# Peptides against a protein of PDB entry 7K3S, part 5

Target 1, 60 residues: chain A of PDB entry 7K3S
Amino acid sequence: MEELSGKPLSYAEKEKLKEKLAFLKKEYSRTLARLQRAKRAEKAKNSKKAIEDGVPQPEA

## One batch from the design tools (peptide; aimed at target 1 L32 K43 K45 N46)

Design b2_p29_8_s1 (made by RFdiffusion4, then SolubleMPNN; from b2_p29_8, 12 letters changed; failed a check: too like the target's own chain)
Amino acid sequence: ELEEKYEKELKEKLEEAEKEAEEYKKLKE

Design b2_p29_8_s2 (made by RFdiffusion4, then SolubleMPNN; from b2_p29_8, 14 letters changed)
Fold by OpenDDE base, seed 3:
Structure b2_p29_8_s2 (fold): chain B 60 residues (1-60), chain A 29 residues (1-29)
Amino acid sequence: as target 1 above (60 residues)
Amino acid sequence: EFEKKYKEELERALEEAEKEAEEEKKKRE
């Protein structure tokens, strides 16, 4: 018997997957916003240090 | 790099979620 592993998900299962996808996209966006804040903070720290040391910062 | 790894983790979590849904379907049949 070829287990038809291709049985389409039920409507209820598809809705559950959409909810999980929406949650995961939200967590991704939250994490991305944290990373972008960290990157900005690092750039600001580096720029402040460059001004203090008079040394050109390596472009990250 | 981090964004790529995090995207891959999300894709894996979606695949796991699909597998759980398939197992739940098989349990109801």
Scores: peptide ipSAE 0.144, ipTM 0.690, DockQ to the pose 0.044
OpenDDE base, seeds 1, 2, 4, 5: peptide ipSAE 0.143, 0.144, 0.125, 0.120; ipTM 0.683, 0.680, 0.658, 0.670

Design b2_p29_8_s4 (made by RFdiffusion4, then SolubleMPNN; from b2_p29_8, 13 letters changed; failed a check: too like the target's own chain)
Amino acid sequence: SLEEEYKKELEKALEEAEKEAEEEKKKRE

## One batch from the design tools (peptide; aimed at target 1 L17 K20 E27)

Design b2_p30_1_s1 (made by RFdiffusion4, then SolubleMPNN; failed a check: too like the target's own chain; its pose is not in this set)
Amino acid sequence: KKEYLEKLEKELAFLEKKLEELREELKKEE

Design b2_p30_1_s2 (made by RFdiffusion4, then SolubleMPNN; failed a check: too like the target's own chain; its pose is not in this set)
Amino acid sequence: KEEFLEKKEKELEELEKKLEELKEELKKEE

Design b2_p30_2_s1 (made by RFdiffusion4, then SolubleMPNN; failed a check: too like the target's own chain; its pose is not in this set)
Amino acid sequence: KEKEELLEKLEEELAFLEKKLEELREELEK

Design b2_p30_2_s2 (made by RFdiffusion4, then SolubleMPNN; failed a check: too like the target's own chain; its pose is not in this set)
Amino acid sequence: KEREEFLEKLEKELAFLERKLEELRKELEE

Design b2_p30_3_s1 (made by RFdiffusion4, then SolubleMPNN; failed a check: too like the target's own chain; its pose is not in this set)
Amino acid sequence: SMEEKLKEAEKKLEELKKEMKEILEEIKKS

Design b2_p30_4_s2 (made by RFdiffusion4, then SolubleMPNN; failed a check: too like the target's own chain; its pose is not in this set)
Amino acid sequence: KKEFLEKLEKELAFLEKENERLLKELKEEE

Design b2_p30_4_s3 (made by RFdiffusion4, then SolubleMPNN; failed a check: too like the target's own chain; its pose is not in this set)
Amino acid sequence: KEEYLKKLEEELAFLEKKNKELLEELKKEE

Design b2_p30_4_s4 (made by RFdiffusion4, then SolubleMPNN; failed a check: too like the target's own chain; its pose is not in this set)
Amino acid sequence: KKEYLEKLEKELAFLEKKNEELKRELEEEE

Design b2_p30_5 (made by RFdiffusion4)
Pose (drawn by RFdiffusion4):
Structure b2_p30_5 (pose): chain A 60 residues (1-60), chain P 30 residues (1-30)
Amino acid sequence: as target 1 above (60 residues)
Amino acid sequence: EEEEEIEELKEEIEELEEEFEELIEEKEEE
């Protein structure tokens, strides 16, 4: 399910790698998706296809 | 402003990936 990224990292290095880079990768693809979808739908109401988003964390 | 935040996040991801790759390589060399 998950991917084990970071074998030779100590406790703190691994802590920082998972938590920081995961938060950043999520919010990168997250804010990009929110605005990109709002952009296309507002210019012209088009038939949307696919998005992996599910649980929203009050974000606008 | 929101597009600039996305660009900053991309830069932070790239810098952190480089730093962790360097640490992994150094420890594999040891």

Design b2_p30_5_s1 (made by RFdiffusion4, then SolubleMPNN; from b2_p30_5 with E4K E5R E11R E18K I24E E25R E26K)
Fold by OpenDDE base, seed 3:
Structure b2_p30_5_s1 (fold): chain B 60 residues (1-60), chain A 30 residues (1-30)
Amino acid sequence: as target 1 above (60 residues)
Amino acid sequence: EEEKRIEELKREIEELEKEFEELERKKEEE
């Protein structure tokens, strides 16, 4: 009758790992979206400066 | 900085996915 005590601990550990994975996947997606916005903002600043300096925009 | 944080998060996700797979395997062997 004692084998039922290890199974709920293993289940609780597994659910805790799932919660941690879900959190990390969310933080990954959030960080990636922030990086993509930063790269777009940098490109937009560089393009604006190139126009202001009268330099032809490098074709993409 | 953000690229470094992405690589850290990818590594930690991969490590926990491996740990999760090992826990599933141990449960199927019991």
Scores: peptide ipSAE 0.406, ipTM 0.842, DockQ to the pose 0.302
OpenDDE base, seeds 1, 2, 4, 5: peptide ipSAE 0.402, 0.404, 0.404, 0.401; ipTM 0.843, 0.844, 0.843, 0.839

Design b2_p30_6_s1 (made by RFdiffusion4, then SolubleMPNN; failed a check: too like the target's own chain; its pose is not in this set)
Amino acid sequence: DEEYKEAEKKLEELKKEIEELEEEAKKLEE

Design b2_p30_6_s2 (made by RFdiffusion4, then SolubleMPNN; its pose is not in this set)
Fold by OpenDDE base, seed 4:
Structure b2_p30_6_s2 (fold): chain B 60 residues (1-60), chain A 30 residues (1-30)
Amino acid sequence: as target 1 above (60 residues)
Amino acid sequence: DKEYEEAEKRLKKIEEEIEELEKEAKELEA
C-alpha cells in the first residue's frame, strides 16, 4: 500500500495557484464585460435595423 | 457578430481553466 501521500503543495505552490486563479478571475471579468458590450451593441444594431428596414442596409 | 462569438469562446476557455485550478485547489485542502 504505497501511500501516494501527494506531497502537500508547498506554500509557494499554493500562492502561485492563488495568483493564477486571481489572474483568471480578472480575465473572466474583463471578457464578460466585453461580451456584455458586444451583446448591447448587437441589440442596438438590431434596433437600428428595425428603423432602417425602410432603407436597405448593406449586409456586413 | 464576430466580436460576440470571439468573446464567448474566450469566456468558455477561461471558465474551463478556472474549473481546473479550483479542482487542484480542493485536492490541496484534503
Scores: peptide ipSAE 0.323, ipTM 0.836, DockQ to the pose 0.282
OpenDDE base, seeds 1, 2, 3, 5: peptide ipSAE 0.320, 0.322, 0.317, 0.319; ipTM 0.836, 0.836, 0.836, 0.837

Design b2_p30_6_s4 (made by RFdiffusion4, then SolubleMPNN; failed a check: too like the target's own chain; its pose is not in this set)
Amino acid sequence: DKEYEEAKKRLEEIKKEIEKLEKEAEEKEK

Design b2_p30_7_s1 (made by RFdiffusion4, then SolubleMPNN; failed a check: too like the target's own chain; its pose is not in this set)
Amino acid sequence: KEKYLKELEEKLAFLEKKLKELKEELEKEK

Design b2_p30_7_s3 (made by RFdiffusion4, then SolubleMPNN; failed a check: too like the target's own chain; its pose is not in this set)
Amino acid sequence: KEEYLEKLEEELKKLEEELEKLKKELEEEE

Design b2_p30_7_s4 (made by RFdiffusion4, then SolubleMPNN; failed a check: too like the target's own chain; its pose is not in this set)
Amino acid sequence: KKEYLEKLEKELAFLEEELQRLKEELKKEE

Design b2_p30_8 (made by RFdiffusion4)
Pose (drawn by RFdiffusion4):
Structure b2_p30_8 (pose): chain A 60 residues (1-60), chain P 30 residues (1-30)
Amino acid sequence: as target 1 above (60 residues)
Amino acid sequence: LTEEEAEEKIEELEEEIEELEEEIEELEEE
């Protein structure tokens, strides 16, 4: 399910790798998706296809 | 968020990801 990224990292290095880079990777693709979808749908109501989003965290 | 604010946020997040990846590669090499 998950991917074990970071074998030779100590407790703190691994803690910072997982939590920080995951938050950043999520919000990168997250904010990009929110605004990209709003952009295409508002200019012209088009048939949407796919998005992996599910649980929203009150974000606008 | 506005389009400009979101673009700036995405650029900052991209830079932070690159910097953290470089720091992690250096730690793995050590």

